# Peptides against a protein of PDB entry 5IXI: the designs that were tried, part 35

Target 1, 141 residues: chain A of PDB entry 5IXI
Amino acid sequence: TPLLDASSLEYLFAQGQYDLVKCLAPIRDPKTEQDGHDIENECLGMAVLAISHYAMMKKMQLPELPKDISYKRYIPETLNKSIRQRNLLTRMRINNVFKDFLKEFNNKTICDSSVSTHDLKVKYLATLETLTKHYGAEIFE

## One batch from the design tools (peptide; aimed at target 1 H37 G45 L49)

Design b2_p24_1_s2 (made by RFdiffusion4, then SolubleMPNN; from b2_p24_1, 12 letters changed)
Fold by OpenDDE base, seed 3:
Structure b2_p24_1_s2 (fold): chain B 141 residues (1-141), chain A 24 residues (1-24)
Amino acid sequence: as target 1 above (141 residues)
Amino acid sequence: SSMDQFEKDFSDLIKSYREELYKP
């Protein structure tokens, strides 16, 4: 676990979300087709972390979240545009799988364990470092 | 630790997510 105080972690977490979405921290280039799929899945995972953190901060249960909550605002804009260009069935599948992912994560990982907002921020930043090109290399150095 | 379990659970979900998205 990286040694960051609460205030620093909060700042880095907020900045990291912005950098990921705005592609200021561009995602790494895929080495293979499967690697590309893994990168996409990690991005969607980042959305799950961000949304779960938001829900916890707002003291909201999963059913209380807006029904239109989506990964769209929590993934790189480039990936969002790519997904929007895919056919309807594919987009529906992505949406459904994402909803299931979010539900499962909150039910099993959040509710059934002692995961805190601190843990989510750490995981988010750690994943961001591996997902992007040389981002945060000094944060966990 | 709780953090280790969290990371494992998250990784498992990512793996399951991959299988669900790209299954035939």
Scores: peptide ipSAE 0.236, ipTM 0.801, DockQ to the pose 0.708
OpenDDE base, seeds 1, 2, 4, 5: peptide ipSAE 0.154, 0.233, 0.156, 0.234; ipTM 0.697, 0.800, 0.698, 0.800

Design b2_p24_1_s3 (made by RFdiffusion4, then SolubleMPNN; from b2_p24_1, 11 letters changed)
Fold by OpenDDE base, seed 5:
Structure b2_p24_1_s3 (fold): chain B 141 residues (1-141), chain A 24 residues (1-24)
Amino acid sequence: as target 1 above (141 residues)
Amino acid sequence: SSMAKFDEDFSKLIKSYRDELYAP
């Protein structure tokens, strides 16, 4: 685990979100088709972490979030563009699966594990390190 | 630890939705 104080962690988490979405920290190249699917799912997972963190910081429950909350602003722009090119039924399925993902994560994992905003930041940055090509090598052991 | 469980649960969740997202 990283040895970061609260201020450093807050900064890195904010910067990491920006870098991922703006592709300043580009996601790694898939080695296989299955690897590509795993990468996309990890990106959706990153969106779940970011949204859950936002909800916690605002002391909001999932039902209190806007109905149109989406993964789109929380995933790499390149991936978002790719998804937009897919057919309507596929895009609808992705939206539905993401909503289920977000709900399941918050109803089970967060509650069962007593996850804090600190934990979400650490998990986000750790996942970002493995998901992207060259990010965060000096932060985590 | 709670963090270890969190990591495991997150990984399992990612895996569980993989087949659903890319089902024909």
Scores: peptide ipSAE 0.296, ipTM 0.840, DockQ to the pose 0.854
OpenDDE base, seeds 1, 2, 3, 4: peptide ipSAE 0.168, 0.294, 0.296, 0.169; ipTM 0.710, 0.838, 0.839, 0.713

Design b2_p24_1_s4 (made by RFdiffusion4, then SolubleMPNN; from b2_p24_1, 11 letters changed)
Fold by OpenDDE base, seed 3:
Structure b2_p24_1_s4 (fold): chain B 141 residues (1-141), chain A 24 residues (1-24)
Amino acid sequence: as target 1 above (141 residues)
Amino acid sequence: SSMEKFDKDFEELVRKYREELYAP
C-alpha cells in the first residue's frame, strides 16, 4: 500500500486522474503491437476504476449512472483521439467491451473482494505508476 | 488479503477484456 495518509491519497487520486487524462503523466511507449494493446486496455481499466469509484462515492448502482457514461473522459486524451479515428465497428466494439468490463467489475470484483473506495484509489495509483513513464514511483517506494 | 485478491481479479479482467477487444 502507498505510504500516504487518507488526505494525501485523496489528493493524489484526484491529481492522478487529471494527469492521466490530460497526458501530463504520459503513458509509456509500447514496445510491440501487443504491448500497445495492453496499454490501451489498461487505460480502459483505469476508466473502470475511476467510474466505479465515482459510483461508490455517490452511492449509486451502475444502472443509476448517466446513460452516456463512458471511458472517454477517463482515458488519456491522445488515446481518446486515436479511438475516435477508428472505424465505426471498432468503436462500437470498444464501447460494448468497456460496458461489459465495467459491469463485470462492479457485479463481481467489487462485491467478491469487498472493495472499498480506498482500495480503488490505491489500485488506480498503482496502475497509473506502471502505465506511465515516470509518474508516482515514490508513492509506493 | 482482500486487496491481493482484488489486484488479481482486476488484472484478470483487464486481460480478459483485452482479448475480447482484439480477438479476430
Scores: peptide ipSAE 0.679, ipTM 0.944, DockQ to the pose 0.822
OpenDDE base, seeds 1, 2, 4, 5: peptide ipSAE 0.676, 0.675, 0.675, 0.672; ipTM 0.944, 0.944, 0.944, 0.943

Design b2_p24_2 (made by RFdiffusion4)
Pose (drawn by RFdiffusion4):
Structure b2_p24_2 (pose): chain A 132 residues (1-60, 70-141), chain P 24 residues (1-24)
Amino acid sequence: TPLLDASSLEYLFAQGQYDLVKCLAPIRDPKTEQDGHDIENECLGMAVLAISHYAMMKKMSYKRYIPETLNKSIRQRNLLTRMRINNVFKDFLKEFNNKTICDSSVSTHDLKVKYLATLETLTKHYGAEIFE
Amino acid sequence: SFTENRELMKEFFESVSTTKHPDY
């Protein structure tokens, strides 16, 4: 018997997206520059998941689906790199929706689950309350 | 700077349906 029902899961998914974007769920610190880039890439993956879920739900830019801090960080880079980030994101989104949704038979439930499960490891102290 | 990791993302997206969480 699971802890959450569909309603709580949908609400938690929406809250999780809110937390990730508004940085109430701050992304974890990088161990290395490579780890940092990997974290940015996971953020692009998270944006792909949020958008794919939205499109899936209605039966049908990454900027509004990533932490604002990374957005400000990306806005500081040269134009070619930003075009590059856009192309990489588009490729991820296309490849996910065209192949992975079908191949791995990804439902909306699995998607929200992976999203939140990823928040548990992508962000600092998710679900915890720290008092000073 | 930006460095992409397409293998990480491949594995990430393939794991979507196999990710099981007791709470959910």

Design b2_p24_2_s1 (made by RFdiffusion4, then SolubleMPNN; from b2_p24_2, 13 letters changed)
Fold by OpenDDE base, seed 3:
Structure b2_p24_2_s1 (fold): chain B 141 residues (1-141), chain A 24 residues (1-24)
Amino acid sequence: as target 1 above (141 residues)
Amino acid sequence: GFVANKELLKSFFKSVASTVDPRF
């Protein structure tokens, strides 16, 4: 995989977030039902990365983040709409699991490790490549 | 239909959130 300079990485990370959320870079088609679940949960993982990056850049700790912080603005809009249509219990479970992991990630991964915003951007873009249909083909050729 | 499994979800989150990627 080719190395990206800092400015290019920053640009691609910002654009990648936008493309994923706005479905300009559509997620790949699931091969099985389980694959579909994996894809959705990978999207939720992407939200964790995006939110964590945001928090780090703003020098905010998790308790200082907005109380209404959620995955909703950090996942594909199509997926967000799909989740909204699921029953209340399922949505509550997703919300709770997401919040719990976000807290865990913040405490154990961000605070206790040497993870940087650079690392988050790299992982985000790398995952975006495999998560979407053809994103980054020209970059990750 | 989709059922949220806490442990499975966490594993997927951890996988994605991990900074370790053999491609990089």
Scores: peptide ipSAE 0.089, ipTM 0.661, DockQ to the pose 0.330
OpenDDE base, seeds 1, 2, 4, 5: peptide ipSAE 0.071, 0.049, 0.067, 0.057; ipTM 0.671, 0.646, 0.664, 0.644; seed 2 fails the geometry check

Design b2_p24_2_s2 (made by RFdiffusion4, then SolubleMPNN; from b2_p24_2, 11 letters changed)
Fold by OpenDDE base, seed 3:
Structure b2_p24_2_s2 (fold): chain B 141 residues (1-141), chain A 24 residues (1-24)
Amino acid sequence: as target 1 above (141 residues)
Amino acid sequence: SFVPNKELLKEFFKSVAKTVDPRL
């Protein structure tokens, strides 16, 4: 299959974020408990990618981002609801792990210019294809 | 209860510069 041009990539990245969050591209069913953990980790990773892309486009450093920045608006709504139903300690741990990783990613990866916005879009869309049930069937096949 | 694996997330991002799907 041919490579997508830049404009198509930009469109698909924006649409993919919407489809993931709104569960129009539903995440795949876990095969095992560990697979379920991997899926949730990938979703949180997708949030880091989306937030980092946003920050790069706005030329903002992590401390300049809104103080309430979180994964909540960047993961599937179903997963967000599931997390919100977990106990306080678990939610705190998830928040801390996410923020720590976002900080590390920003400081050690983005600031070092090892990753571009193009790379983030490609990684995001590639992950969407494997993370969701049927995403990309019409576009990538 | 689930807590995300930091190492898994790190591995996730290490793959950014690796093989890219030619369909993208």
Scores: peptide ipSAE 0.183, ipTM 0.767, DockQ to the pose 0.584
OpenDDE base, seeds 1, 2, 4, 5: peptide ipSAE 0.159, 0.180, 0.081, 0.176; ipTM 0.732, 0.768, 0.625, 0.765

Design b2_p24_2_s3 (made by RFdiffusion4, then SolubleMPNN; from b2_p24_2, 10 letters changed)
Fold by OpenDDE base, seed 5:
Structure b2_p24_2_s3 (fold): chain B 141 residues (1-141), chain A 24 residues (1-24)
Amino acid sequence: as target 1 above (141 residues)
Amino acid sequence: SFIPNKELLKKFFESVASTKDPRF
């Protein structure tokens, strides 16, 4: 695979976020029920990466972000619609798990500066490559 | 109804700092 410079990485990260959410790069079909669960977990992970990257770029701590920060605008629209069909209690639990992990990730990984915005972009794009059906076929391995 | 697994999320993010992709 070709090496990407900083400008190319920034472009691909921005475009990748848009493509994932708008389902222009659709997530792969689950092979099993467990695979479907893994896909949803990874999608929420992608949301954490995107939000954390945003916060880092704005030099903001999580408490400075809107209280209603959510995974909704950072996951595939198809998955968001699926989650909305679940009962209220389940949706509340999903939201709690997400917010709890976002806080933990920020405190243990972001705040100690062990992870840079570069690292987040790399992880995001690497995950996007395997999470979606055909993303990056023209530029990735 | 499925609820995301916190441990799986943890494993996902533990790989962030260790991931070294030469493409980027």
Scores: peptide ipSAE 0.334, ipTM 0.826, DockQ to the pose 0.614
OpenDDE base, seeds 1, 2, 3, 4: peptide ipSAE 0.328, 0.287, 0.330, 0.320; ipTM 0.824, 0.805, 0.824, 0.818

Design b2_p24_2_s4 (made by RFdiffusion4, then SolubleMPNN; from b2_p24_2, 11 letters changed)
Fold by OpenDDE base, seed 2:
Structure b2_p24_2_s4 (fold): chain B 141 residues (1-141), chain A 24 residues (1-24)
Amino acid sequence: as target 1 above (141 residues)
Amino acid sequence: GFVPNKELLKEFFKSVAKTKDPRF
């Protein structure tokens, strides 16, 4: 397994985001209903990582981000379609949970514990390896 | 329909600062 420099890590992180959203790196098949829920939770977590990384790179605090910021463009398109088919109340609850957690993560984790953009990229790519069916086979063998 | 669990998300992020991968 090769060691990655900063430029390589940046590239893989950007490409990984694209591959996850566009389902070029398809998420793994759930083995149970609970496994499916875990997968969705991790996908939303990936959205938090991506948004937080973006905010940090732009030196923006959460109040400075667009007020309509959401998971919609940061999760697999297949999952986004599934969520859009759920009833309004469920979608509202998902939005609220996401917004609240995003705020908590940025305030308590990013600001207080000094999590870096490097940490976010590593967590994102490491999660991508286990969340998807066969991501990184050529790189991480 | 399914709504994500905040506690599960918190568990997911507990390892963010601790995540170490020698490849990166």
Scores: peptide ipSAE 0.317, ipTM 0.802, DockQ to the pose 0.647
OpenDDE base, seeds 1, 3, 4, 5: peptide ipSAE 0.296, 0.295, 0.297, 0.291; ipTM 0.789, 0.788, 0.791, 0.787

Design b2_p24_3 (made by RFdiffusion4)
Pose (drawn by RFdiffusion4):
Structure b2_p24_3 (pose): chain A 132 residues (1-60, 70-141), chain P 24 residues (1-24)
Amino acid sequence: TPLLDASSLEYLFAQGQYDLVKCLAPIRDPKTEQDGHDIENECLGMAVLAISHYAMMKKMSYKRYIPETLNKSIRQRNLLTRMRINNVFKDFLKEFNNKTICDSSVSTHDLKVKYLATLETLTKHYGAEIFE
Amino acid sequence: SAEDERLTEDAKAFWERFLATFSH
């Protein structure tokens, strides 16, 4: 018997997206520059998941689906790199919706689950309360 | 640039690993 029902899961998914974007769920610190880039790439993956879920739900830019801090960081890079980030994101989104949804038979449930399960490891102290 | 190429390759490799999570 699981802890959450569909309603709580949907709400938690929406809250999780809110926390990730507004940085209430701050992304974890990088161990290395490579780890940092990997974290940014996971963030793009999270944006792909959020958009795919939205499109899936209604039966049909990454900027509004990533932490604002990374957005401000990306806005500081040269234009070619930003075009590059856009192209990489578009490729991820296309590849995910054209192949992975079908191949791995990804439902909306699995998607929300992977999203939140990813929040547990992508962000600092998710679900915890720290008092000073 | 070479750095951009490296980052694109790393992003692809990450993406492949990320997608593999849906196969489990």

Design b2_p24_3_s1 (made by RFdiffusion4, then SolubleMPNN; from b2_p24_3, 18 letters changed)
Fold by OpenDDE base, seed 1:
Structure b2_p24_3_s1 (fold): chain B 141 residues (1-141), chain A 24 residues (1-24)
Amino acid sequence: as target 1 above (141 residues)
Amino acid sequence: SKELEEEEKRSKENFKKFFSEFYE
């Protein structure tokens, strides 16, 4: 598959986010309970990528990031509903880990500038192909 | 609790694994 130009990559990244969140590209079925946890973690990772990309595009600094930033609108809606139904300890764990890692990762993407928006989009789309059932864009082959 | 801390630690490690290519 030929390399995507900048405009095509931006379009596919935006569309991919929409498809994932709206469950138009449904996530793969878990084969085991552990696989289910892995899928959830990958979805949260996708949220980190999306938020970090957004922050970089808006030229936001770490102090300017919303303190109540959340994964809620950056993960599949079905998963978001599932998480909201879980107990307090589980929700606290998810929130704490997500926020802590997001801060750490944003230091690398925004402050250190060692990761570009291009890198984030590539990672997002590559993960989308393996995370979802039939997403076969084969963009990077 | 230690249970919560261990789960958080494991989850953070999973994140780092997911983003390993950015730390190479």
Scores: peptide ipSAE 0.526, ipTM 0.883, DockQ to the pose 0.551
OpenDDE base, seeds 2, 3, 4, 5: peptide ipSAE 0.521, 0.501, 0.505, 0.500; ipTM 0.881, 0.873, 0.873, 0.873

Design b2_p24_3_s2 (made by RFdiffusion4, then SolubleMPNN; from b2_p24_3, 18 letters changed)
Fold by OpenDDE base, seed 5:
Structure b2_p24_3_s2 (fold): chain B 141 residues (1-141), chain A 24 residues (1-24)
Amino acid sequence: as target 1 above (141 residues)
Amino acid sequence: SEELEEEEKRSKEIFKKFFSEFYK
């Protein structure tokens, strides 16, 4: 695994977010229905990473985060469209679970400064390799 | 709904697993 300096990592992280959301790096095909649910939850996890990184870079505290913060702009557009077509109860569940976890993550890690922006970028990029079909080939080859 | 409850439980488990390295 090649080592990346801070500037290279920052660039790859920004590009990776764009590629995931715009589906330029498409998510892998689910093997089962449950696998599909797992993929969706990992995408929501990626949203938490992206939002937390943004907050840290802007030196924002939890109270300064938007009240209606959402995963919508931080997940693949295809997945976002799929979720919007689901029934109200399902969408409510997804929103509640996401918001609860985002709060928990920020309280337990970001606020305590136990997690750095570097850690978030590494986790994000590493997850892209497994979550998407072909991402990572240009980085490691 | 029992099904929604199970989905919520599964989601929380996936999140815990996904972020486990940050809680050590």
Scores: peptide ipSAE 0.471, ipTM 0.871, DockQ to the pose 0.614
OpenDDE base, seeds 1, 2, 3, 4: peptide ipSAE 0.464, 0.467, 0.467, 0.470; ipTM 0.869, 0.870, 0.869, 0.870

Design b2_p24_3_s3 (made by RFdiffusion4, then SolubleMPNN; from b2_p24_3, 17 letters changed)
Fold by OpenDDE base, seed 1:
Structure b2_p24_3_s3 (fold): chain B 141 residues (1-141), chain A 24 residues (1-24)
Amino acid sequence: as target 1 above (141 residues)
Amino acid sequence: SAELEEEEKRSKENFKKFFSEFYE
């Protein structure tokens, strides 16, 4: 397995975010309805990772985070469009769960500092390999 | 509603599974 230096990891992380959101690295096809829900959950998890990393890099504290932080810019555009078409209750559920978990997770990354930016990038890239169809075969060998 | 709360709880649990390595 090749070791990525800090610069390479930063580049791949940034590129991976772009590829995921712009659907250049398309997410895998769901095998079942439940699999579709799992994929959606992983995408939302990726948004948490990306936002948390951003907050850490900007040295933001929890009270300084925007109140309207959303997953919308950090998930595949296709999924974002899908969510927007769902009913109010579904959208409320997604928003509530996301915001609550983001806050909880940021306590670990920003407040407790138990998770590093490096950890977030590694998790993000590792997830891209399994979440998308043919991404990252050369990164983690 | 109770149904909504249960679904939210399940979703949160799924998140924790996804991030399990950060909680060990």
Scores: peptide ipSAE 0.527, ipTM 0.883, DockQ to the pose 0.565
OpenDDE base, seeds 2, 3, 4, 5: peptide ipSAE 0.524, 0.525, 0.516, 0.525; ipTM 0.882, 0.882, 0.876, 0.883

Design b2_p24_3_s4 (made by RFdiffusion4, then SolubleMPNN; from b2_p24_3, 18 letters changed)
Fold by OpenDDE base, seed 2:
Structure b2_p24_3_s4 (fold): chain B 141 residues (1-141), chain A 24 residues (1-24)
Amino acid sequence: as target 1 above (141 residues)
Amino acid sequence: SSELEEEEERSRKNFKEFFSEFYK
């Protein structure tokens, strides 16, 4: 496994976000309906990581983020399309749970110095390997 | 609905598990 310096990690993190959202690194196929829900939640978790990292890099708290901040542009386009086709109550649930957790995690990433941008990038890339079909296999060899 | 609440709770649980390493 090659040693990744800060610049390399930053590059891979940025590229990984792009690959996930644009479905260049497609998410794994669900084995069951529940597995599908789990995959969805992991994608939403990835959105939290991405947004939190963004907030930390910009040195701003969650209230300073754009009012319309959401998971939509931080998850796979295919999943976003799927969610948009669901009923209102389901979409409201997803949005509420996401926002609540984002607020909670913001306290841990910005208010608490216990989590660094490095930690977020590592978690993001590590999750990409397990969440997607073949992405990052060489990185973690 | 009860089903909606169950799914919400499941999601919250999954998030906690997903980010568990950051709360240790």
Scores: peptide ipSAE 0.556, ipTM 0.897, DockQ to the pose 0.627
OpenDDE base, seeds 1, 3, 4, 5: peptide ipSAE 0.553, 0.546, 0.553, 0.546; ipTM 0.896, 0.893, 0.896, 0.893

Design b2_p24_4 (made by RFdiffusion4)
Pose (drawn by RFdiffusion4):
Structure b2_p24_4 (pose): chain A 132 residues (1-60, 70-141), chain P 24 residues (1-24)
Amino acid sequence: TPLLDASSLEYLFAQGQYDLVKCLAPIRDPKTEQDGHDIENECLGMAVLAISHYAMMKKMSYKRYIPETLNKSIRQRNLLTRMRINNVFKDFLKEFNNKTICDSSVSTHDLKVKYLATLETLTKHYGAEIFE
Amino acid sequence: STFDSFNNAWNDLLEKYNPDIHSM
């Protein structure tokens, strides 16, 4: 018997997206530059998940689906790199919706689950309360 | 099992685009 029902899961998914974007769920610190880039890439993956879920729900830019801090960080890079981030994101999104949704038979439930499960490892102290 | 398959495909997809990201 699971802890959450569909309603709580949907609400938690929406809250999780809110936390990720508004940085109430701050992304974990990088161990290395490579780890940092990997984290940014996961964030793009999270944006793909959020958008794919939205489109899936209604039966149908990454900037509004990633932490604002990474957005400000990306806005500081040269234009070619930003075009590159856009292309990589588009490729991710296309490849995910064209192949992975069908191949791995990804439902909206699995998607929200992966999203939140990813928040548990992508961000600092998710679901915890720290008092000083 | 379906979720594990999705998780693996997702991680593979992330790793595929790591070289592009690391070169930025």

Design b2_p24_4_s1 (made by RFdiffusion4, then SolubleMPNN; from b2_p24_4, 13 letters changed)
Fold by OpenDDE base, seed 3:
Structure b2_p24_4_s1 (fold): chain B 141 residues (1-141), chain A 24 residues (1-24)
Amino acid sequence: as target 1 above (141 residues)
Amino acid sequence: SSLEKFEKAFNELLKKYQPEIDSL
C-alpha cells in the first residue's frame, strides 16, 4: 500500500494526468496485438477515472456533464491522433463504447458512493505506472 | 477496503468492454 499524504497525492495525480496526455510519460510499447488493444483500453479507462474525478470534485452528476464530454482530452495525444485517423464508423464506435463505459462506471461505482476521489487518484497513478514505459515515481510497490 | 472494491469493479468493467474495443 502506498504511503502518500493528501497534498502529495493531489500533486502527483495532477502531474500524472498532464504527463500522460502530453506523452511526457509515454505509454509502453505493445508486445503483441492484443497487448496493444489492452493499452488502448487502459487509456480509455484512465479517461473514465479522470472524468469521474472531475465530476465528483465539481459535484456534478453524469447528466449534468457537458454534452461534448469526450476521452480526447484525457488520453495520450499520440493515441488521440491515431484514433482521429481511423474511419468515421470506428470513431463513432469508440465514442459510444467510451460513453457506455463512463455511464456504467458512474452508475455502478460513483453514484452509490462506493468510490472516493482518493480512490480514483490512487487507481489512476497505479495504472499510470504499469501503462507507461518508465514512470519514475515508483510510488506503488 | 473501498479501494480494493473499487479496483475490482473497475477491472471487471475493463474486462467487460475489452471484447468490444478489440473489435474496433
Scores: peptide ipSAE 0.234, ipTM 0.777, DockQ to the pose 0.735
OpenDDE base, seeds 1, 2, 4, 5: peptide ipSAE 0.163, 0.228, 0.169, 0.174; ipTM 0.687, 0.775, 0.686, 0.694

Design b2_p24_4_s2 (made by RFdiffusion4, then SolubleMPNN; from b2_p24_4, 16 letters changed)
Fold by OpenDDE base, seed 3:
Structure b2_p24_4_s2 (fold): chain B 141 residues (1-141), chain A 24 residues (1-24)
Amino acid sequence: as target 1 above (141 residues)
Amino acid sequence: SRLKKFQEDYDKLLKSYQPEINSL
């Protein structure tokens, strides 16, 4: 568990989201095809964490979120562009998988485990460190 | 701890979707 106070964690979480999306903290290069799939899956997971954190901060339940909520603004721009170039059926499947993941995460993990916004920030930053090139190496030392 | 359990649950959940992601 990282030794960060609440204010530092809030700042790093906000900056980390920006850096991931804007590719200022670029995602690591895949070592294999399977690794590439793992990276994409992790990015979708990051979107779930970010959206869930947003919902909790706004005191919104999952059904109250806009129906058009998407991973698009919560993943690296490079990955978003890559997904947009895929065929319609593939994009629909990605959307469905993401929606299912978000739903399952909120119904089971968030509600059943009483996860806090603090927990989400920690997991987000920890994942960001492993997902990107040398980002946050000093934060969790 | 709560945090450790959450992290493990998240990892397990994320891993469960890997087959679907691989098929895309």
Scores: peptide ipSAE 0.394, ipTM 0.839, DockQ to the pose 0.802
OpenDDE base, seeds 1, 2, 4, 5: peptide ipSAE 0.393, 0.389, 0.393, 0.390; ipTM 0.838, 0.838, 0.837, 0.838

Design b2_p24_4_s3 (made by RFdiffusion4, then SolubleMPNN; from b2_p24_4, 14 letters changed)
Fold by OpenDDE base, seed 3:
Structure b2_p24_4_s3 (fold): chain B 141 residues (1-141), chain A 24 residues (1-24)
Amino acid sequence: as target 1 above (141 residues)
Amino acid sequence: SRLEEFEKAFEELLKKYQPEINSL
């Protein structure tokens, strides 16, 4: 577990989200086809973490979130563009799977108050380090 | 710890949905 004060963690979390989406912290190169799938899944997971953190900060319950909430603004722009190139049916399926993931995550971890915003930030940054090329290597040393 | 439990739960959820996402 990294030793970061609340202020530093908040800053790094905000910067990390920006760096991931803008590809300033590029995602790692896949070593295999399955690794590529894992990377995509982790990116969607990052979106779940970010959205859940947002909801908690806004004191919003899952049903209160906008119906158009999506992973699109919370994943690397390169991945978002790749997904947009897939056919409509595939994109719809991705949306459904993501919404199910988000719902289950919130029901199992957020709604029962077992997870704090602090926990989400730590997990986000830790995942970001493994997901991207050499990002945050010094932060979690 | 709570954090470790959360991390494990999150990873398990990723694994749960992995097959569905991989099929897309």
Scores: peptide ipSAE 0.223, ipTM 0.767, DockQ to the pose 0.666
OpenDDE base, seeds 1, 2, 4, 5: peptide ipSAE 0.184, 0.184, 0.184, 0.180; ipTM 0.708, 0.710, 0.708, 0.706

Design b2_p24_4_s4 (made by RFdiffusion4, then SolubleMPNN; from b2_p24_4, 14 letters changed)
Fold by OpenDDE base, seed 4:
Structure b2_p24_4_s4 (fold): chain B 141 residues (1-141), chain A 24 residues (1-24)
Amino acid sequence: as target 1 above (141 residues)
Amino acid sequence: SRLEKFNADFDALLKKYQPEIDSL
């Protein structure tokens, strides 16, 4: 696999986040209903990665994050709009999944694995390549 | 390795919460 320097990785990570949210790197079309569910879950995972990276950069622990922290600004705008159109119970359940995911990831994975911001950027970009239609730097080939 | 554990843990979390998303 090619080795990216720190500056290049930082740039690609920032651009990747922007491209995902703004749908400049559109998520793949679901082939089945299950694929659609997988895509939504992966997007929540992307939000978890992005927020965890933010927290690390700001030297903040999870309890120090705003209590109303949300996935909304960290997922594709199209998906965000879709979620907004769903019923209250569904939106609540999605929010619960996200919050539990974020909590467990930070309380267990981040701490136990001694995850770095570098690791998060790599994982984010790797997942982005599989999640989106055409976005691919082929960084990990 | 540390990195392998990180990747496995994240993937396991996706798998853990997938059924809830599937039920929506």
Scores: peptide ipSAE 0.716, ipTM 0.958, DockQ to the pose 0.842
OpenDDE base, seeds 1, 2, 3, 5: peptide ipSAE 0.714, 0.715, 0.715, 0.714; ipTM 0.957, 0.958, 0.958, 0.957

